# Ledger of designs, part 41: peptides against a protein of PDB entry 6J54

Target 1, 223 residues: chain A of PDB entry 6J54
Amino acid sequence: NENLFASFIAPTMMGLPIVTLIIMFPSLLFPTPKRLINNRTISIQQWLIQLTSKQMMAIHNQKGQTWSLMLMSLIMFIGSTNILGLLPHSFTPTTQLSMNLGMAIPLWSATVFTGFRYKTKTSLAHFLPQGTPALLIPMLVIIETISLFIQPVALAVRLTANITAGHLLIHLIGGATLALLNINTMTAFITFTILILLTILEFAVALIQAYVFTLLVSLYLHD
Target 2, 42 residues: chain B of PDB entry 6J54
Amino acid sequence: QFQFTGIKKYFNSYTLTGRMNCVLATYGGIALLVLYFKLRSK

## One batch from the design tools (peptide; aimed at target 2 Q3 I7 R19)

Design b2_p14_7_s2 (made by RFdiffusion4, then SolubleMPNN; from b2_p14_7, 10 letters changed)
Fold by OpenDDE base, seed 1:
Structure b2_p14_7_s2 (fold): chain B 223 residues (1-223), chain C 42 residues (1-42), chain A 14 residues (1-14)
Amino acid sequence: as target 1 above (223 residues)
Amino acid sequence: as target 2 above (42 residues)
Amino acid sequence: DMLEILAKLLSNLL
């Protein structure tokens, strides 16, 4: 079913990659406030960012709070791209595994490196859970090491799979609804209702996946 | 607090230092095994 | 440690 994946192909015009413009577009939705008293839209936006920032950075000390700008930028970027991707005939960059790996690997490596740089003893001790029986220590250390290297892959795949699966499901149910309009209007109405419910769910998933992605990066930073 | 004596003082799964030493010992053991097989092939 | 942090985060979200 090659037609199902047509919406996930990177769009280009005249051989020029429009994907770059699509990736940069969410930045235009978050203008920097210039006035002491901003309009309602900017005020609500800043308020939401502050709330999410306080929630996300609550687990971090003063040194970890230096990452607040990066983490908030990340959640805003992923969240906005995921929401914009739910528009009809839109391209969602976060459906591309290459993009998500491009975000996950550097962020993961930065957090791991930061942990080893400033908290070497704690980071090394993290490879062995507390209270492990002595005979299982070597095996568990190896497993935990493998788990560490799987983290960036799991982070990227989780985001990609959730967003892609949602888009595919919306496309399939939407196509089924259109096909059933000429066959059985009653069943078409049912499938359309499911499509609406699914779309609402995907809006929630889009935000949750952005939050989970950023949260896990934050957790890796916390060690 | 746990009171460990002897080898358990340095290699334990409860203290931070003990856990670190266990991890380093594991990596050291793996490195030695890899080195052994590498030298054996020559 | 990760599980405890996750549990605390989940408890704050719920």
Scores: peptide ipSAE 0.061, ipTM 0.797, DockQ to the pose 0.036
OpenDDE base, seeds 2, 3, 4, 5: peptide ipSAE 0.023, 0.022, 0.014, 0.029; ipTM 0.791, 0.789, 0.721, 0.784

Design b2_p14_7_s3 (made by RFdiffusion4, then SolubleMPNN; from b2_p14_7, 10 letters changed)
Fold by OpenDDE base, seed 1:
Structure b2_p14_7_s3 (fold): chain B 223 residues (1-223), chain C 42 residues (1-42), chain A 14 residues (1-14)
Amino acid sequence: as target 1 above (223 residues)
Amino acid sequence: as target 2 above (42 residues)
Amino acid sequence: DMLDILAQLLSNLL
């Protein structure tokens, strides 16, 4: 059972943590454009970033669009780390709850703080939905307050759980396919097909979770 | 638009100001309860 | 407002 989680242990080399290098590695995949006409790969990356930025920031006003750089960097970071984590024998930092909390809590606190600073009345009113019966107002305000504090935790746990579950499932089915190769080749082929389909799904999940994480942060900013 | 009179003008679940006042009143009530229990323990 | 935004986002994703 412990062997299943061995891939999720933070890697170290000679007692030195290489996790920092792994976290910084995705930044090397997105070089800054220097030419007016860039290479095809850089042009495609810029095009994708522009499309995603337009979609995500369409909800925000001019003041909210100031967060575009942060949100786009976040989705690029999480998306790239999640995809790179699907490589064999790779370590995904986003499987660590501590890392996801380290991202979720500051971003959530920043969005909540900015909301209270610039839209104090609207932010305070957000604790009470419109049309609530008078007798349920105190209870609902308390529940909504608790819900607010659960948001960063839910954000971090959602990302961690989805990525971790995917990696575990790939590992389990991959191990099962190898074990079945010596027992029944036909069943091994079926399980291998499932593994391929699952890996494709995990690629999609990796991008979707990055998008959802960033989208929810942007949603909290919008109030 | 809703026309509220009296206390409902300031404490309602439909207007922005009314919702804000309800939230502040709820927090104030909780704070007073906590203060009451804290003073009672002494 | 958040629920309405979520509903709109879900409608756009589907």
Scores: peptide ipSAE 0.132, ipTM 0.810, DockQ to the pose 0.034
OpenDDE base, seeds 2, 3, 4, 5: peptide ipSAE 0.067, 0.068, 0.072, 0.131; ipTM 0.811, 0.805, 0.808, 0.809

Design b2_p14_7_s4 (made by RFdiffusion4, then SolubleMPNN; from b2_p14_7, 10 letters changed)
Fold by OpenDDE base, seed 1:
Structure b2_p14_7_s4 (fold): chain B 223 residues (1-223), chain C 42 residues (1-42), chain A 14 residues (1-14)
Amino acid sequence: as target 1 above (223 residues)
Amino acid sequence: as target 2 above (42 residues)
Amino acid sequence: DMLDILLKLLSNLL
């Protein structure tokens, strides 16, 4: 079953890491507007970014809104890479757990550190929910501490698992449809329909996972 | 607003300060336990 | 607090 994972192998050309270029490629899709009146495509893009920015930062105070650039760049990066990864014979960097951990751990640590720097009392109090019975306080504090350290792992694994599972399903169903073309055309049509529906779902999942990843980072910042 | 007196004023799960103190006390207790076992091993 | 924030965000999104 090693063939199933062939699409997840990091591509290289003549020993040179193309992965770096693939990761940097989405940046080319978001040019900076230079004109007062931009093209239609750029205007729509900026409009979408503004809407998402307003929605994401609505829960944050003025100090938290300073993270808007980072969070918007994050969602744009993850979203674009996930969508581009759905192209045939494409490599999705976000299927690599190392990539997602590389994003999750620094962002999580930055949010936690920022919380402890500016809101030390509130951040410490977050380890104990309100109304906890006195006898359960020590155990619950330990559980909440463990939960805090699981957050970056869960963040990375969630993104990796959802994107990877989607890709695997598309490859499996796609391979099944091709195999069934010569066996039974009717069943091949059914599987092809499922493939189309799954592809639409994966487009949605790609965007949702980018949103959830960014949202959770923002929530950790908000505490 | 909850009115707490005595130890409950400083260690409660309802006020922000009380919650913070409970967390610090828990970590302090764990640290003391770890220290105890570390010193015991010597 | 985070759960309440998530619930509010989900209620606004859905």
Scores: peptide ipSAE 0.110, ipTM 0.808, DockQ to the pose 0.036
OpenDDE base, seeds 2, 3, 4, 5: peptide ipSAE 0.058, 0.059, 0.014, 0.051; ipTM 0.803, 0.807, 0.725, 0.794

Design b2_p14_8 (made by RFdiffusion4)
Pose (drawn by RFdiffusion4):
Structure b2_p14_8 (pose): chain A 223 residues (1-223), chain B 41 residues (1-41), chain P 14 residues (1-14)
Amino acid sequence: as target 1 above (223 residues)
Amino acid sequence: FQFTGIKKYFNSYTLTGRMNCVLATYGGIALLVLYFKLRSK
Amino acid sequence: FVFFVLAFFLYHLS
């Protein structure tokens, strides 16, 4: 009975303040120069695009490359608006589940209507996988179509659920430091757990590769 | 001029990318179940 | 609305 942890009961609030200012704000962190040689703070933002525009370009290699100049604008928005919210009292718009159901459905249904305007038969004849055996036709086409309509829900709910799961362990491991007016040796170990956990919460950039890329596989497979 | 800089882009991919009506239908129906539960409290 | 925000950020990046 040496080190007794404590806890504080308080409501964890994902309130909704004025949002249309908070959305526009990580657009003016990135400027754009009309010059040849640039000023060494855009120049490491212009080099960071020319890397990851060479990985969502190399798989497709079609006339579906026209679509890929918009998929690098989808990686900078939720690459920034997940990184800004690690600050002390900031507010992330990709916490709320509302706009991620508007980021998944206008993009996911922009993919099944891409081959239906050009191929019209073999886009969802991709439901036919192989040289058809006889004992499992109805066990297949009720499976591979229930794992198609999962995809818009499987694209948006994987983003909101773990971004806001990173914010609660920031508060609850952080709020147990403030309520630790008991023995002071264990206060530093909870603090040291925080400053490790904030390094893991820079996997908020690593969860945007898992949004743009399973949108490319959900685009390269249909088209 | 927030148009003609990206007007060549729009009619290229908004043929399939501007289908927010399914989002508007899935959003407008999602407005109906919440005003109904508060009506029945 | 999300399309207009992404089309506005694409204009700023051009």

Design b2_p14_8_s1 (made by RFdiffusion4, then SolubleMPNN; from b2_p14_8, 11 letters changed)
Fold by OpenDDE base, seed 5:
Structure b2_p14_8_s1 (fold): chain B 223 residues (1-223), chain C 42 residues (1-42), chain A 14 residues (1-14)
Amino acid sequence: as target 1 above (223 residues)
Amino acid sequence: as target 2 above (42 residues)
Amino acid sequence: SILDILLSLLSNLL
């Protein structure tokens, strides 16, 4: 069983953590444009960033538009790291709950504090839905308060669980295909086909989870 | 749009101010309860 | 809100 989780161990070389380099590597894949008309790859990247930015920031007011840069960078970071994590024998930093909590808690705290700073009345009123019967007000306020504190945990665990589960499933089916090669070639072929379909699914999951993570952070800002 | 009188003017679940006051009252009540039990135990 | 409902459904599926 330790062999199954070996891919989730933080890689080190000569006592130095390589994880820092792995986290920084995706930033090299997104160079900044320097010309009026850039290369095709850069143009496609900028086009995708603009499309996602327009969709995500459409719900925000002018003050919320200041978060556009940070939210777009977050999508690109999580998305790129998740996709790179699907490479064979690669380490995905987003499989570590500590990293995801390290992103979720500060961003969540920032959204909550910004809400209380600029929209104090609306933010406090959000703990009580409109039209609530008087008898349910104290209990519902407590539940909504607890729900608020669960948000960063749910945000981090969702990302971690989805990516980790995908990795485990790929390794398990991959190991099964290799084991079945010597037992039954036909079943091994079927299992291999499932593995290919699963990898395609995990590519989609990787991008969706990046989008959902960023979208939820953005929505917490909007309240 | 809503016209409330008396205590319902300040504590209601329909207006923004009323909802805010209800939340603050709930937190205040919980804080007083915690304080009461803390002082009682000591 | 409608977005909260949609996100809740999406979060349950993903």
Scores: peptide ipSAE 0.208, ipTM 0.813, DockQ to the pose 0.030
OpenDDE base, seeds 1, 2, 3, 4: peptide ipSAE 0.057, 0.023, 0.157, 0.023; ipTM 0.744, 0.733, 0.826, 0.736

Design b2_p14_8_s2 (made by RFdiffusion4, then SolubleMPNN; from b2_p14_8, 10 letters changed)
Fold by OpenDDE base, seed 3:
Structure b2_p14_8_s2 (fold): chain B 223 residues (1-223), chain C 42 residues (1-42), chain A 14 residues (1-14)
Amino acid sequence: as target 1 above (223 residues)
Amino acid sequence: as target 2 above (42 residues)
Amino acid sequence: DMLDILLNLLYQLL
């Protein structure tokens, strides 16, 4: 069991924590373009950022589009850290709930406060869906208020759970494959095939969870 | 589009203002209830 | 809210 969770322990080198370096490493993969026509890698990155930016900002007005830089940086950060975490013997900071809460709570708070500042009437009215029977109004307002406060927790837990579960599954299936190699080669081959398929799925999940996290933050901003 | 009269004009689940007032009334009621129990506990 | 529900369902399936 200790070996199973060893990959989620904060890494140290010579007694010094290197988590800060790991968190900052993805930023080196996305250099600032300096030329009109950049390298193919940078061009692809800019294209992806443009596509995601257009998609996410389509639901926002001009005031909401001011958040484009923050949301794009967020998706790039989470996506890159999740993908890099799938490398062998890598530490993924997004598997730490503390980190994800540290991102979710401020962003959620900022979106909620922004909504109350600029759209006070609409934000308050959002606690009560239209057409609610008069008798159910107090109860529904309470439920909607509770739902609002669950949002940052759900946002952080979703990201943490998906990435952590993926890593655990890869480790468990990998361990099972090794254990079955000496017992039955045919079953070991089946489990190895599942491991490959799962690894491919986890690459997709890593990107999807980054997108969902950012999209939900954007959605909360839109109200 | 909705024409309400009396109390329903200010407290309804259809208009934006009505919904806002319902929410504020609910929070106000809860706050008063909490305040009542807090003062009673002393 | 509806989108959040859909995304939560998607999360449960993934």
Scores: peptide ipSAE 0.065, ipTM 0.816, DockQ to the pose 0.031
OpenDDE base, seeds 1, 2, 4, 5: peptide ipSAE 0.017, 0.016, 0.016, 0.016; ipTM 0.725, 0.726, 0.728, 0.718

Design b2_p14_8_s3 (made by RFdiffusion4, then SolubleMPNN; from b2_p14_8, 10 letters changed)
Fold by OpenDDE base, seed 1:
Structure b2_p14_8_s3 (fold): chain B 223 residues (1-223), chain C 42 residues (1-42), chain A 14 residues (1-14)
Amino acid sequence: as target 1 above (223 residues)
Amino acid sequence: as target 2 above (42 residues)
Amino acid sequence: DVLDILLQLLSLLL
């Protein structure tokens, strides 16, 4: 079992934490535009960012749209790290729960705090759904309060679990394919096909998880 | 719009103000209970 | 609303 988690150990070189460099690496993939007419690659990136920004911020008012930069940077960061993590022998920082909590808790607290600061009445009313029977109001308020505090944990765990599970499956199926190459080539081919399908799925999951993470942060901001 | 009178006007689950008051009342009740047990322990 | 979205997302991811 220890071999399964070897890929999730934070890599260090000569005792120096290279994890910091790995976390900062995705930032190099998105250079700032310098020209009025950019290169094709940069233009496509800017176009995609603009489309995703319009989609995500369509729910928010003008005040909520001030968070567009933060949310877009978040989705780009998580998405890029998740995709890069699918490279062979690569370390995915988002598999670390500590990192995801480090992102989730501040963002969640910021959204909750902004909600209580600008929309105090609406935010307080959110703890009680409409149409609740009077006898169940205190219990439901308590449950909703607990639910609020579970949100950052669920946000971090969801991302961590989905990415980690995907990586584990790829490693397991990949290891099985290699082992079956010398035993049964036909079965190895079947397993390899499953591996390919799984890798495609994990690419989708990587992007979806980034989107879901950012979307939920956005929804918490919107209330 | 629902027409509520009396206590239902301030404590209802349909209006925004009513919902807010219910939440505040719940938290206030919990705080009073905690305070009661804290003072009782002394 | 958030719960419904979460349930829908959960149904897509699981």
Scores: peptide ipSAE 0.139, ipTM 0.814, DockQ to the pose 0.030
OpenDDE base, seeds 2, 3, 4, 5: peptide ipSAE 0.087, 0.060, 0.125, 0.123; ipTM 0.807, 0.804, 0.820, 0.806

Design b2_p14_8_s4 (made by RFdiffusion4, then SolubleMPNN; from b2_p14_8, 11 letters changed)
Fold by OpenDDE base, seed 1:
Structure b2_p14_8_s4 (fold): chain B 223 residues (1-223), chain C 42 residues (1-42), chain A 14 residues (1-14)
Amino acid sequence: as target 1 above (223 residues)
Amino acid sequence: as target 2 above (42 residues)
Amino acid sequence: DILDILLSLLSNLL
C-alpha cells in the first residue's frame, strides 16, 4: 500500500531538495517574446494566453483586470505543472497539499482583503443572501462566514484530490496491465486501452483543474 | 424597490445597507455572547 | 453573486 504513494514523495538528490528546481522548471517553457514576429510555438502560446485572459477577465471591471497578470501566471503554472506531471516517473508538485495550500491561502486572503478594502459594504453584505427570512438571518450569516473560511481549503483540496486521484488511477491500471501481460494478453489489451483513455482524460483534467482553480480565485475577487 | 419603515429600514435582507447591518448585528451579538461567557468564567 | 455567476457558467457549459 505504501508503494502506491512512493511516486508522491518529494524527490531529493543527495539530501538536497530538487523540488525547487521542479517547481521552477515550467517557467522555462514560456520564454518572453523578444521579436515583433515570434516563432510559431511562442505565437501559439501567446495566442492561447490572450484567449484565456479575455475569457477569464471578461467578468471583471477595470480594477479587477489588474489581477490579470497574477491569474494568468497562476493558470499557466498549475496547468504546466499538471501536464508535466503526467510524464512517466515524473513528480507533480500539485499533488502535494502543502503546495496547493501555499497557493490558495495567500491568493484567497488577497482577494478577500481587496474586497474588504475597496468594496466594504458589498463584501459585508455578501454574508447574507438577499430575500432571507428574518428568523434565519443569524444562522445563515454564520454559515456563510464558515463557508468563506472553507473556500481556500476546498480550493486546495479540490486540486490536490483531482490530480492525485488521476495519478493513482494511472499507476494502478498501468500496473495491472503489466501484470496481466503474463497472465492474459487479451485482458491486458483491454486494460491498456482503458489506460490510454484515462491518460487522455487526465490531460483534460489537468487543464480543467488549473482553469477551475484560477476561475474560483477570480470569482472570489469579483465577489 | 422595497419601501421599508422603522426597524425594517435598517435591518432587511433586500437592501445592501440592510444586509450589511444584519451582518454587523449578528457579529456584534456573537461578540457579546463570547464576552458574556468570558466574564462569567471569572 | 457567486451563485449567480456559477449558475451562469453552468448554463453556458451545458
Scores: peptide ipSAE 0.178, ipTM 0.819, DockQ to the pose 0.032
OpenDDE base, seeds 2, 3, 4, 5: peptide ipSAE 0.123, 0.100, 0.143, 0.158; ipTM 0.816, 0.813, 0.822, 0.807

## One batch from the design tools (peptide; aimed at target 1 T20)

Design b2_p15_3 (made by RFdiffusion4)
Pose (drawn by RFdiffusion4):
Structure b2_p15_3 (pose): chain A 223 residues (1-223), chain B 41 residues (1-41), chain P 15 residues (1-15)
Amino acid sequence: as target 1 above (223 residues)
Amino acid sequence: FQFTGIKKYFNSYTLTGRMNCVLATYGGIALLVLYFKLRSK
Amino acid sequence: DSFYQVFLFFALFLA
């Protein structure tokens, strides 16, 4: 009975303040120069695109490369609006589940209608995998089509659920420091756990590779 | 002029990318079950 | 410059 932890019961609030200002704000963190040589703070933003525009370009190699100039604008928005919210009292729009159901369905159904306007037969004849055996035709085409319509729900719910799971451990491990007016040796170890956990919460950039890239595999497989 | 800088892009991929009607149908039906539960309280 | 205008129009479509 040496070190008794404490806890504080308080509602964790994902309120909804005025959002159309907060969305536009991580646009004006990135300027664009009309010059040849630039000013050494856009120049490390302009070099960070020319890396990851050479990885969502190399797989496709088709006339479906036209679509890839828009997939590097989808990585800078939820690459910024997941990084801005690590600050003290900031608000992330990709916490709420509303806009991610508007980021997954206008993009996911823009992929199954891409080969249906050009191929019209063999896009969902990709449901035929191989040289057909006879004992498992109806066990297959009820499986590979129930793992197709999962994909818009499997693309948007995997983003909202772990971004807001990073904010609760910020509060609850951080709120147990404030309510630790008991023995003061264990206060520093909970603080040291925080400043490790904020380094893990820069995997909010690592969860944007897992949104643009399974949108490319969900585009490169259909087309 | 927030148009003709990206007007060549639009009619290229908004043939399949501007299908927010499925989002509008899945969104408008999602408006109906929440006004109905508060009606029955 | 045409990339920044696509990024700004995408942020306006979400707004």

Design b2_p15_3_s1 (made by RFdiffusion4, then SolubleMPNN; from b2_p15_3, 14 letters changed)
Fold by OpenDDE base, seed 4:
Structure b2_p15_3_s1 (fold): chain B 223 residues (1-223), chain C 42 residues (1-42), chain A 15 residues (1-15)
Amino acid sequence: as target 1 above (223 residues)
Amino acid sequence: as target 2 above (42 residues)
Amino acid sequence: EELSLLLEYLLNLLS
């Protein structure tokens, strides 16, 4: 029972937090290109970044596209951390709600502030959906206002919950597989197959959650 | 597209300006209510 | 015991 949640505790070495090093580690996987034609890995990375950048920033104007670097770095960071977190006995920083809130709140506040600065009329009008009956306007404005403030929380919780739940399932099924090895080998093989399929799913979830997190930040910027 | 007259021109849920004014009116009303209760208590 | 561990886990998530 104690080992069930032990994987989510922030690791320390000699009482010193090493989580900072873990957070910085994904940066080493994305070196800066130095040549016109780089190696295969860097070329693929740049290609993926270009594709995602073009796709995600297509909804923004030229001024909004100034956030391209921030959004691309965000998706690469979250994606890489989530993928690395699926390694056996690894710690995923994005399973910590504090970290995700630390990312979500500033980005959300920046997007909302940017919206009010440059698109004040549109931002204010966003609190009232188009075509709302007159009697529902005051209530709906309040609801939309509350919804706005829930956005950063929902953004952080969504990422945290999805990644954490996936890790928990992997640990549970993995533990069940190990327990069944000495009881019923055939059943253990079935659970192991499920574990493999679940792991593949979690790889997809890891990337999707990174994309959704970044996309929602982008959408908040777009308003 | 939409032709509004009177007060509906400024307060509607279809035009951008109308929606903005509705939001501002709502916030203003809430602020006035809060001020009313605050001044009443004092 | 499991509930206490879950609570500790949740508290660690918020820390």
Scores: peptide ipSAE 0.131, ipTM 0.777, DockQ to the pose 0.020
OpenDDE base, seeds 1, 2, 3, 5: peptide ipSAE 0.130, 0.119, 0.123, 0.017; ipTM 0.771, 0.774, 0.778, 0.739

Design b2_p15_3_s2 (made by RFdiffusion4, then SolubleMPNN; from b2_p15_3, 13 letters changed)
Fold by OpenDDE base, seed 3:
Structure b2_p15_3_s2 (fold): chain B 223 residues (1-223), chain C 42 residues (1-42), chain A 15 residues (1-15)
Amino acid sequence: as target 1 above (223 residues)
Amino acid sequence: as target 2 above (42 residues)
Amino acid sequence: SELSLLLQYLLELLA
């Protein structure tokens, strides 16, 4: 049991935490373009950023599009950290709930505050859906208020749970495969196949969760 | 779009201003209740 | 003991 959770402990070297270096490492993988015609790697990266930027900012007006840089940096950070976390013996910072809360709460509060600042009437009206029966108004307003405060928690927990669960499953299935090698070779082979499929799935989940996290932040800004 | 008169003009679930007023009224009511219980317990 | 380890793990997640 202790070995199961060992992969999620903050790594240290010589008694010094190296988590800060791990968090900053993904930035080295995305250098800024310096030429009109860049190499293939940078060109693909810029194309992906442009594609996702157009997709996410399509729902925003000019004022909302000012958040493009922040949202794109967010998705790049979460996506890269999640993918790198799937490497053997790697530590994924996004498996830490404190990390995700540290991102979710400020971003959520910023979007909510921005909404109340520039669209006060619309933001207040969102607590009451249109056409609500008169008797249900007080209760529904309370529910919508509670729903609002659950949003940052949902953002953080969703990302943390998905990434952490994926890592745990890979370790558990991998351990089961090793244990079954000396018991039943055929069953071990099946388990190994499942492990491969699960690993592929986790790569997709890593990107999807990054996208969903960023998209939801964008949607909160739009509301 | 909708034409309301009386109290429904200010408190309705259809117009933007009406919904806003309903929300504010709800929050105000809750605040008053909390204040009442706080002062009562004091 | 297992519950204690799980609790420690959860605390590490929150740290």
Scores: peptide ipSAE 0.111, ipTM 0.771, DockQ to the pose 0.020
OpenDDE base, seeds 1, 2, 4, 5: peptide ipSAE 0.019, 0.096, 0.020, 0.022; ipTM 0.706, 0.773, 0.711, 0.696

Design b2_p15_3_s3 (made by RFdiffusion4, then SolubleMPNN; from b2_p15_3, 14 letters changed)
Fold by OpenDDE base, seed 4:
Structure b2_p15_3_s3 (fold): chain B 223 residues (1-223), chain C 42 residues (1-42), chain A 15 residues (1-15)
Amino acid sequence: as target 1 above (223 residues)
Amino acid sequence: as target 2 above (42 residues)
Amino acid sequence: EELSLLLQYLLELLS
């Protein structure tokens, strides 16, 4: 039973945390372009960045588009860490709620502060949806205020829960497959097939969660 | 689009200004209530 | 036992 959660323990070497190196590792996968026409890998990366940048920043004005670098770096970081975490016997820093909170809270605070700083009227108006009956206005304003403060927590928990749950499921199905190898090879083959399909799904989830996290941060900035 | 008169001009759930005023009024009311209870206890 | 491990895991996630 202890092996079930062992893969989520923060790795240390000789008492020194190596999680810092793991967090910095994805940065090596995205080298800066040096030429007008780079190799295929960098070209594809730049193309993807441009596409995602245009997609996410289309809802923002010129001032909001100044966050493009931050948001693109965020999605690349989370996405790369999530994908790398799907490697066998690897540690995903994004499974740590503390890390995700560390990303969510500052970004959320910055977006909310930016909204109140430059779009005060619109930001205050967001606490009350349009068309609300007069009798429900005070209650709904309170609920919306609470909802605002739940946003950073929801961002962190969503990312953490989805990635962690996926890893747990892969671990459980993988363990079941290994256990069934000596019991029923046919059933083990079926579970192995499920494991493969699940792994493919988790790759998609890894990217989607990165996208959703970044998109929601962008959406909070949009208001 | 909407024509509001009287108090509804400033406090409505349709216009941006009206919504803002409603939010501010709500927060102000809560603040006054909290202040009232604090002053009452002292 | 599994519940205790889960709790420990959750606490570790928060740390």
Scores: peptide ipSAE 0.096, ipTM 0.765, DockQ to the pose 0.020
OpenDDE base, seeds 1, 2, 3, 5: peptide ipSAE 0.089, 0.075, 0.085, 0.017; ipTM 0.757, 0.760, 0.760, 0.729

